Peptides against a protein of PDB entry 7PB4. Designs and how they scored, part 21

Target 1, 105 residues: chain A of PDB entry 7PB4
Amino acid sequence: KMLNIKEYKEKLLSTLGEFLEDHFPLPDRSVKKKKKNIQESSVNLITLHEMLEILINRLFDVPHDPYVKISDSFWPPYVELLLRNGIALRHPEDPTRIRLEAFHQ
Target 2, 218 residues: chain B of PDB entry 7PB4
Amino acid sequence: DALQMAVGYFEKGPIKASQNKDKTLEKHLKTVENVAWKNGLASEEIDILLNIALSGKFGNAVNTRILKCMIPATVISEDSVVKAVSWLCVGKCSGSTKVLFYRWLVAMFDFIDRKEQINLLYGFFFASLQDDALCPYVCHLLYLLTKKENVKPFRVRKLLDLQAKMGMQPHLQALLSLYKFFAPALISVSLPVRKKIYFKNSENLWKTALLAVKQRNR

## One batch from the design tools (peptide)

Design b1_p12_1_s2 (made by RFdiffusion4, then SolubleMPNN; from b1_p12_1 with A3L F11A E12S)
Fold by OpenDDE base, seed 5:
Formats: structure tokens, sequence, C-alpha cells
Structure b1_p12_1_s2 (fold): chain B 105 residues (1-105), chain C 218 residues (1-218), chain A 12 residues (1-12)
């Protein structure tokens, strides 16, 4: 049973990867190294695939607290996309935390 | 110059000590408005001010006024638009500001220097079709952005579902007609042959300014 | 439903 869940998870993530890369790619931040000292914190944004992987892993690993803290690596459009489509939910008391919504079978 | 001082004020924020914060804010806002409507703004000024307007740093009234004067002298940087879309998703701006942004984006579309990164945002814009207030303007934007590669079966299904829910809206019909043009096999439904594509006149707010920009850049 | 679309795409 557990092996089947891991395999299903890996298959789901692999299949989602191509779709997410094609339809929701990260914009190429041309980091124009204009030398001006505005610490645009070069926070490396993670892909939507990586974000979903984190959310799925948290749901499976810590089902009693399936929430992930939104970091600076979470691109706001991705967060909004997941929330608006019911893929993720905000924590009712902490808007900086989100969880994967159970797939309504 | 007065514009640099005004932009610097919005970027750095109000210096704590001024008793007349509102008068200073209004002075700088009027400076930006005056220059923007007369001459347009440089791409760098738009980059700074657009982010400020959408970041929630100031109140909605101020943000609305800033956004209304995002008129280019020559071009708008695509990077500014990408950053702006990111700010819209943070949820610190009002629904009215989001509508105004999409109206602005459609009105200023031809002045954006590049479209490669904006085209990558196609899926995000398409997801915003579900917002009834945004839908007319998003349809217009998608009409400008849509390529054959964007016309997928799942997007066709979503548009047809939206049409079933909202009725045969002119802006949805325009987008569906474009989809049918690129992929006729995906749309079996007979669309009424509309001789005239009708979108809401998003440009009306900037019509005079846009004419002036086009005249200066000829 | 975007999730449904993603899943439908993944199942295809």
Amino acid sequence: as target 1 above (105 residues)
Amino acid sequence: as target 2 above (218 residues)
Amino acid sequence: DLLFEILDFAAS
C-alpha cells in the first residue's frame, strides 16, 4: 500500500512537471545586473512543480499539520493560482501558511 | 528636477518628520500626473511607480491615481509588467485596482517593448477569466496574446463552460472566434458570425494621452 | 477546475 502511494505520487509529479513547465513557466528574470545597490534580494524562485512537490510531501509526511509556510521563493502568481483554483487553502489563522487541498474524488 | 523628487518620495516613502504629510503627498502626486499627461514617463519611472501603485504601500485612492498616470514617453518595459502581475497576485491591491490594471495593460499593450515574457503569463491571465469583474478585460488581453500554441482542448472547454454560465458575452465570443480560427477542430459549436469584434473601450481613460504619445514618437 | 485539468492531462 505505501509503495503504491509513493509510486503514484512520483508518477503524478512527473506527469505534472511537463504540463506545468509548458503552461506556467517562470518568467526569465533577466537579472539585468544593473549594479545599482538596490538589494533586489536575488531570491531564487522555485518552479510550480517544486512548490506542488513541497505541498504534497508535507501532506503525506505530516498529515496532522499539512501546512507549508510561504517563503520568498514562492512566486506570488503561483500561490494565487493554487488558491484561486482550490488546489491549496490558506491556514484560517495564519495567512502565511498554505496546504494542499484534498483532491475531491 | 521636480519629477525625480516626486518619484523619490514615493520610492523611499514619506520622511517621518513632515507635519503636512498629506500636502507633500498631493504635491508629488500632482507633479507625476502633470508630467505623465504632458510628456509621458520614462520606462524607469513607470517601473518604479507601477510597482508602488500595486504593492499596497499607499492607500487605494493614491494607488489609483498613480496607476492612471502610468503613461509612457516611449516604451514600457516588459519586466515592469511581469513584476506588476506578481504584485496583483499578492492581494494587497483592491479589486478596482486590478480592473484598472488590466484596462491599463490593454490600453498600453502596443507600448510594451517585448512580449516574450508576457506570453509566458498566458496561463495566469487565462485563470483570471473566472473573475466576473476582470473577465471582459482579460478576454481582450488574451485576444491580443493568443497564438495557435495557446489554443488547447482544456482552455476551449473552460471558455465554453464560461459561456454556458455567463451567456453569450461579446468578449467571450470574440475570444472563442479567435480560438476557432486557430483550431477549428476543437470548436464544433457554430459561433455567430459577428462582423464586428466588440470589446469594452478600455482605452477611453487614456485616449487623449495615447494620441499624444503616438504623435511624439512618429 | 485547474486541478481537474492538470489531472486529466496527467492521465492522458
Scores: peptide ipSAE 0.099, ipTM 0.805, DockQ to the pose 0.034
Fold by OpenDDE base, seed 4:
Structure b1_p12_1_s2 (fold): chain B 105 residues (1-105), chain C 218 residues (1-218), chain A 12 residues (1-12)
Amino acid sequence: as target 1 above (105 residues)
Amino acid sequence: as target 2 above (218 residues)
Amino acid sequence: DLLFEILDFAAS
C-alpha cells in the first residue's frame, strides 16, 4: 500500500513536470543588469514542479499539519495559480501558510 | 533635477520629518506627471515607478495616478513588466489597478523592448481570462502574444467554455478567430467572419501621449 | 479546471 502511494506520487510529479515546464516556466531573471546597489537578495525562485513536490511531500510526511510556509523562493504568480485553481488553500489563521487541497480526495 | 527628487521620494518613501506630507506627495506626483506627458520617462524611471504603483506602498488614488503617467520616452523594459505581473499576484493592489495595468500593457505593448519573457507568461495571462473585469483586456493581450505553439486543445476548450458562459463577446471571438487561423483542425465551430476585430479601446487614455512618443522616436 | 487539465495530461 505505501509503495503504491510513493510510486503514484513519483509518476504524478514526473508527468506534471513536463506540463508545468512547458506552460508555466520561470521567467529568466538572468538579465543581471549590473544595477550595482540594489542587493536584490539572490533569492533563487523554485519551479512550479518543485513547489508542488514540497506541498505533496508535506501532505504525506505531516498529514496532521500539511501546511507549508510560503518562502521568498515561492514566485507569487505560482502561489496565485495554485490558490485560484483550488489546487492549494491558505491556512485560515495564517495567510503565509498553504496546503495541497486537490489530493485530499 | 526635480524628476530625480520625485522618483527618489516614491522609491525611498517620505522622510518622516515633513509636517506637510500630503503637499510634498502632490508636488512630486505633479512633477512626474508633467515630465511623463511632456517628454516621457526613461526605462529606469518606469521600472521604479511601475513597481511602486503595484506594490501597495501608497493608496489607490496615488497608484492610479502613477500608473496613468507610465509613458516611455523610448522603450519599456520587459523585466519591468515581468516584475509588475508578480506584484499583481501579491494582492496589494485594487481590482481597478489591475484593469488599468492591463490597459496600459496593451497600449504600451509596441514600446516594450523584448517579448521573449512576456511570451513565457502566456499561461498566466490565459488563466486570468476567468476574471470578468480583466477578460476583455486579457483577450486583447493574448491576441498580440499568441503564436501557433500556444494554441493547444485544452486552451481551445477553455475558450469555448468561456464563450458558452459569457456569450459571443467580440474580444473572445477575436481571440478564437486567431486560434482558428493557427490551428483550424482544433476549432470545428463556424466562427462568424467578422471583418473587423474589435477590442475595447485601451489606448484612449494615452492616445495623445503615444502619438508624441512616436514622433520623438522618428 | 487546471488540476483536471493537469491530471488529464498526466493520464494521457
Scores: peptide ipSAE 0.088, ipTM 0.806, DockQ to the pose 0.033
Fold by OpenDDE base, seed 3:
Structure b1_p12_1_s2 (fold): chain B 105 residues (1-105), chain C 218 residues (1-218), chain A 12 residues (1-12)
Amino acid sequence: as target 1 above (105 residues)
Amino acid sequence: as target 2 above (218 residues)
Amino acid sequence: DLLFEILDFAAS
């Protein structure tokens, strides 16, 4: 049973990955490093695929607290996309934490 | 420079409103407005002020006024637009600000220096079609952005579903007609042959300013 | 549902 769930998870993620890469790619930050000293910490944004992997892994690894803290690597449009489409939910008491919504068929 | 001081105030200025701060705020806002409408703003100034308007740093009234004066002297950086879309998704701006932003984006579309990165946002714009307030303006934006590679079966289905829900809206018909042009096999439904594309006149707010920008860049 | 669309896309 667990192996089948993991395999299903991996297949789902792989299939989602191609779709997400094609339709929701990260914008290329071709921002030329002009030398202005603003330590804009070049936070590397993760892909939507990676974000979903984190959420799914958290659900499997810690099912009693399946919430992931939104980091600076989480591109806001991706967070909004997941929340708006009911794929993720915010923690009721901590809006900086999100979980994968149970796909109740 | 008065403009530089005004931009610096919005960038670095204190978030907490006090009565004496309101007079200073108004002074700097008027400075930005006057320069923007007279001469336009540099791409760097738009980059700073656009992000401020959408970040929720100031109240809705101030944000609206800033956004209304995002008039380029020459060009708008696509990076500024990408950042702006990110701020819209953070949810710190009002629905009216979102509508105004899409109107602005459509109105200023030709002044955006590049379209490569903004085209990558196609899916996010398309997802905003379900918002009834945004839908007319998003359709117009998508009409400007849509390439053959963006026309997918699932997007066709979504547009047809929206048409079923909202009726035969001119902006939806315009976008569907473009989709049919790129992928006629995906749209079996007979679309009325509209010789003229009708969108809401989003540029009306900036019509005079846009004419002035075009005249300066000739 | 975006998820359904993704799944439908993936199944096609």
Scores: peptide ipSAE 0.096, ipTM 0.806, DockQ to the pose 0.033; fails the geometry check
Fold by OpenDDE base, seed 1:
Structure b1_p12_1_s2 (fold): chain B 105 residues (1-105), chain C 218 residues (1-218), chain A 12 residues (1-12)
Amino acid sequence: as target 1 above (105 residues)
Amino acid sequence: as target 2 above (218 residues)
Amino acid sequence: DLLFEILDFAAS
């Protein structure tokens, strides 16, 4: 039974979720809304799990251009973690774009 | 206040119109340095200046000088450290700045008000062990942060692999010894019973300042 | 490799 690439993906993501939450949680931003006008852009940071899901989805959906644009929701430590461990690569011409590397078999 | 003006200068950036940009920068930098070394900085001032030093807004020389004078009057906010770690990952600071930051973090560790969020960054710090320049200081930081819950088989394996690659470094041995203390079943390797744990003295840069801070807060 | 570790963990 060819485990549907989708099912494998879902299983991988589910298993990764617990691990990533335990070992690489987001810091609790005390968004103390102190009222002063500095537009700290309340950009909601996504989890590492969600980031990987985006990267994996892009790889499967658009294999010829598997790059995802780094948004403000991408916590820099997560980006660095993925890059340093060879999980992701920057686009050679656009450093604002990254792709999942590990699954480029 | 001269300090407030100096901090404001770094926060807002140089007003375009001044012909003497470098002189103004130096003046404000000296103001910050003078206050920091004499009295320490407030947590809010450290929050602002630490992020500036790591954001790449200014040149490496300026960033280094700012970071060297991140001396607290009383406490450092944990939030400032979390933000700083984020800036380190953006890649706009030099490798030397990163090393200096970790040295600073170790030296100032006891002055950080809380550790809960920093403990959540354990995995990120651990991932930085692969950087040869950071490794000694990261090991020291991890030695301060490590709890039983952090000691996992994959991390043990990674430390042993690093030891195989780098040799039996004192800082790695210190961390491994702590890991063995928390999880003896995971570490079969006989670690030399070193009675004394030796880390590089990260505090040397701030030794006098730290003594002064401790005296003021007694 | 962190990915390898994650994958090993996931396979475990």
Scores: peptide ipSAE 0.105, ipTM 0.813, DockQ to the pose 0.034

Design b1_p12_1_s3 (made by RFdiffusion4, then SolubleMPNN; from b1_p12_1, 5 letters changed)
Fold by OpenDDE base, seed 3:
Structure b1_p12_1_s3 (fold): chain B 105 residues (1-105), chain C 218 residues (1-218), chain A 12 residues (1-12)
Amino acid sequence: as target 1 above (105 residues)
Amino acid sequence: as target 2 above (218 residues)
Amino acid sequence: LLHFEILRFAAS
């Protein structure tokens, strides 16, 4: 049963991955590192697929506290996309934390 | 340079709690406004000021004024637009600022140096169609951005659903007509043959400024 | 709803 859920999760994520890559790709940081010392914190943005994977994993691993803290690796458009479409919810007391919304079967 | 001082002020923020904060702010705003409307701004200046206007660092009135004077001397960097969209999603700007940004983006579209990265944001713009305040301007933007590869069955369904909800809006019909042009098999519904495509506020706030920019760059 | 599209895509 648990294996089937993991497999289903992986299949879901893989199938979503192509869709998300095609329609919601990260912008290419064509920022040629011109050597100016601006400490642009090279925070590596994660893909929407990776973000969803984190959210799903948290829901399964810690169902009583399924919230993930929004990090600098979370591209704001992705966060808004998930929230706006009801895929994720903000924590009622901590807006820096989000959870995956239960898929109404 | 007065403009550099003004941009630096907005970038660094007001240092001292001086009683004259408002006067200093107003002075720098006027400097930016005067240069922008007279000569336009350099791409670097737009990059800095656009992000400031959308970051929520200043109040809505200040942000609105900054955004209204984001007039290019020559070009706008697509990177500035990508960063701006990110700031919009952080939610620190008002709804009116979001509307103004989309109006600005449509108005300045031809002055953006490249479109490759903006085209990657197609899905995000499309997702904003559900916002009633943004919808007219987003439709116009999407009309400018849409390529054949963007016309997908799920997007067609969403547009038709939106039309069912909002009625036959001119801006939505314009976008649907473009979709039908690229993918006639996906849109079985007979769309009225519109002789003229009308988008809201075709006469944008920047019309005079844009004419001046085009004249200077000829 | 993007959620529905995601689910539909995942179910296809």
Scores: peptide ipSAE 0.052, ipTM 0.811, DockQ to the pose 0.034; fails the geometry check
Fold by OpenDDE base, seed 1:
Structure b1_p12_1_s3 (fold): chain B 105 residues (1-105), chain C 218 residues (1-218), chain A 12 residues (1-12)
Amino acid sequence: as target 1 above (105 residues)
Amino acid sequence: as target 2 above (218 residues)
Amino acid sequence: LLHFEILRFAAS
């Protein structure tokens, strides 16, 4: 049972990876490295695939608290995309935390 | 100059010690408005002010006024638009601000220097079609952005579902017609041959300003 | 809708 879930998870993630890369790529931040002092927080944004992987992993690893804290690496459009499409839900008391919505089988 | 001081005020925020915060804010806002409508703003100024308008740093009334005066002197940086879309998703701006932004984006579309990164946001814009308030303007934006590569079966299905829900809206029909042009095999439904593509005139708010920009850049 | 599509895509 656990192996099947892991395999299913990996298959799901692999299949989603190509789709998400094609349709929801990260915009190329022109890292204009020019030195001026504005602390552009060099936070590396993660892909939508990686974000979903984190959410899925949390759901499986900690099913009683499946919420992930939104970090600076979470691109806001991705967060909104997941929330608007019902793929993720915000924590009712902590808007900085989101969980994967249970896939209705 | 007065404009730089005004932009700097919005960027750095109000200095806490000023007793007349509202008067100072209004002064700087009027400065930005006057320059924007008369001469347009530099791309750097638009970059700063557009992000401020969408960040929720100021109240909705101020943000709306700033956004209304995001008129370029020459060009708008694509990077500014990408950042703006990111801010829209943070949820600190009002629904009316989002609508205004999409209207602005459509109106200013030709003044954006590049479209490559904006085209990468196609999926996000498409997802925004579900918002009834945004839908007319998003359809117009998508009409401008859509390439053959964007026309996928799942998007066709979504558009048809949306049409079933909302009815045969002119803006939706325009987008569907474009989709049918690129991928006729995906759309079996006979679309009424509308001779004229009709979108809500998003440019109305900036019509005079846009004419002036075009005249200056000729 | 995207959820269903992602799920459908993932289940395919």
Scores: peptide ipSAE 0.049, ipTM 0.784, DockQ to the pose 0.034
Fold by OpenDDE base, seed 4:
Structure b1_p12_1_s3 (fold): chain B 105 residues (1-105), chain C 218 residues (1-218), chain A 12 residues (1-12)
Amino acid sequence: as target 1 above (105 residues)
Amino acid sequence: as target 2 above (218 residues)
Amino acid sequence: LLHFEILRFAAS
């Protein structure tokens, strides 16, 4: 039973990865503007696939507290996309935390 | 330079010591407005001020005035637009500011230096079609951005569903007609042959300024 | 809608 859940999770993530990469890619921040002084915290933005993987993993690993803290690596358009489409929900008391919504509704 | 001081004020915020914060704010805002409407703004100035207007650093009235004077001297950087879309998704700006931004984006579309990164945002713009206030302007933007590769069966279905919900809106019909042009096999529905595509006149706010920009760049 | 599309895509 547990092996089937892991395999299903991996299959789900792999299938989602291609779709999300094709339709919701990260913009190329390739403009390394050499301007030295703005500590633009070079926080590498994660892909939408990676974001979903984090959310899914949290749901499985910590079902009692399935919320993930929004970090600087979370691209705001991705967060908004997940929330607007009901894929994720904000914590009712902490807007900096989101969880995966159950797909079975 | 008065413009540099004004931009610096908005970027760094008010220096604590100014007793008359509102008068200083108004002075700098008027400076930006005057230069923008007379000469246009440099791409770097637009980059800074556009982000400030959408970040929620200032009140809605100030943000609206800044956004209204985002008139280029020559070009707008696509990077500024990508950053702006990110700020829109943070949710610190009002609904009216979002509408104004899309109107601005459509009006200034030809002055954006490159479109490659903006085209990557196609899916995000398409997802915004469900917002009734944004829908007319997003349809216009998508009409400008749509390539054959963007026309997918699931997007066709979403547009048809939206039409079923909202009725045969001119802006939806325009976008559907373009989709049918690129992929006639995906749209079996007979669309009325509209000879003229009609979008809301998003450019009306900047009509005079845009004419001046085009004249300077000739 | 995206949720259903993602699910449909994942279920396919």
Scores: peptide ipSAE 0.050, ipTM 0.806, DockQ to the pose 0.034
Fold by OpenDDE base, seed 5:
Structure b1_p12_1_s3 (fold): chain B 105 residues (1-105), chain C 218 residues (1-218), chain A 12 residues (1-12)
Amino acid sequence: as target 1 above (105 residues)
Amino acid sequence: as target 2 above (218 residues)
Amino acid sequence: LLHFEILRFAAS
């Protein structure tokens, strides 16, 4: 039973990966190396696939506290996309935390 | 330069808690407005001020005034637009600011230097069709961005569902007509042959300024 | 709708 859930999770993530890459890619930050000292912390943004993987893993690993803290690596458009479409929910008391919403069949 | 001082004020924020904060803010805002409407702004100035207007650093009234004067001298950087879309999603701007941004984006579309990265945001814009206030302007933007590769069965279904919910809206009909042009096999519904595509006149706020920009760049 | 589309795509 546990092996089947892991395999199903991996298949789900792999199938989603191509779709998400095609339809919701990260914008290529042309890191114009212009020298201006603005410490734009080159925070490496993660892909939508990686974000979903984190959310799914948290749900499975810690089902009693399935919330993930929004980091600087979370691109705001992705967060908004997940929340607006009901894929994720904000923590009722902490807006910096989100969880994966259960897929209602 | 008065403009550089004004931009610097908005970027760095007010230094001292002086009683004259509102007068200083108004002075710098008027400076930006005057230069923008008379000469247009450089791409770097638009990059700074557009992010400020959408970041929630200032009140809605100030942000609205800044956004209304985002008029280019020559071009707008695509990177500025991508950053702006990111700020819209942070949720610190009002619904009216979001509407104004999409109107601005449609009005200034031809002045954006490149479209490759904006085209990658197609899915995000398409998701915004669900917002009734944004829908007319997003349809217009998508009409400008849509390529054959963007016309997918799931998007066709969403547009038809939206039409069933909202009725036959002119902006939605325009987008569906474009989709049918690129992928006739995906849209079996007979669309009325409209001779004229009607979008809301998003550019009306900037009509005079846009004419001046086009005249200077000829 | 996106949730269902992502799920439908993942289930296909």
Scores: peptide ipSAE 0.050, ipTM 0.788, DockQ to the pose 0.035

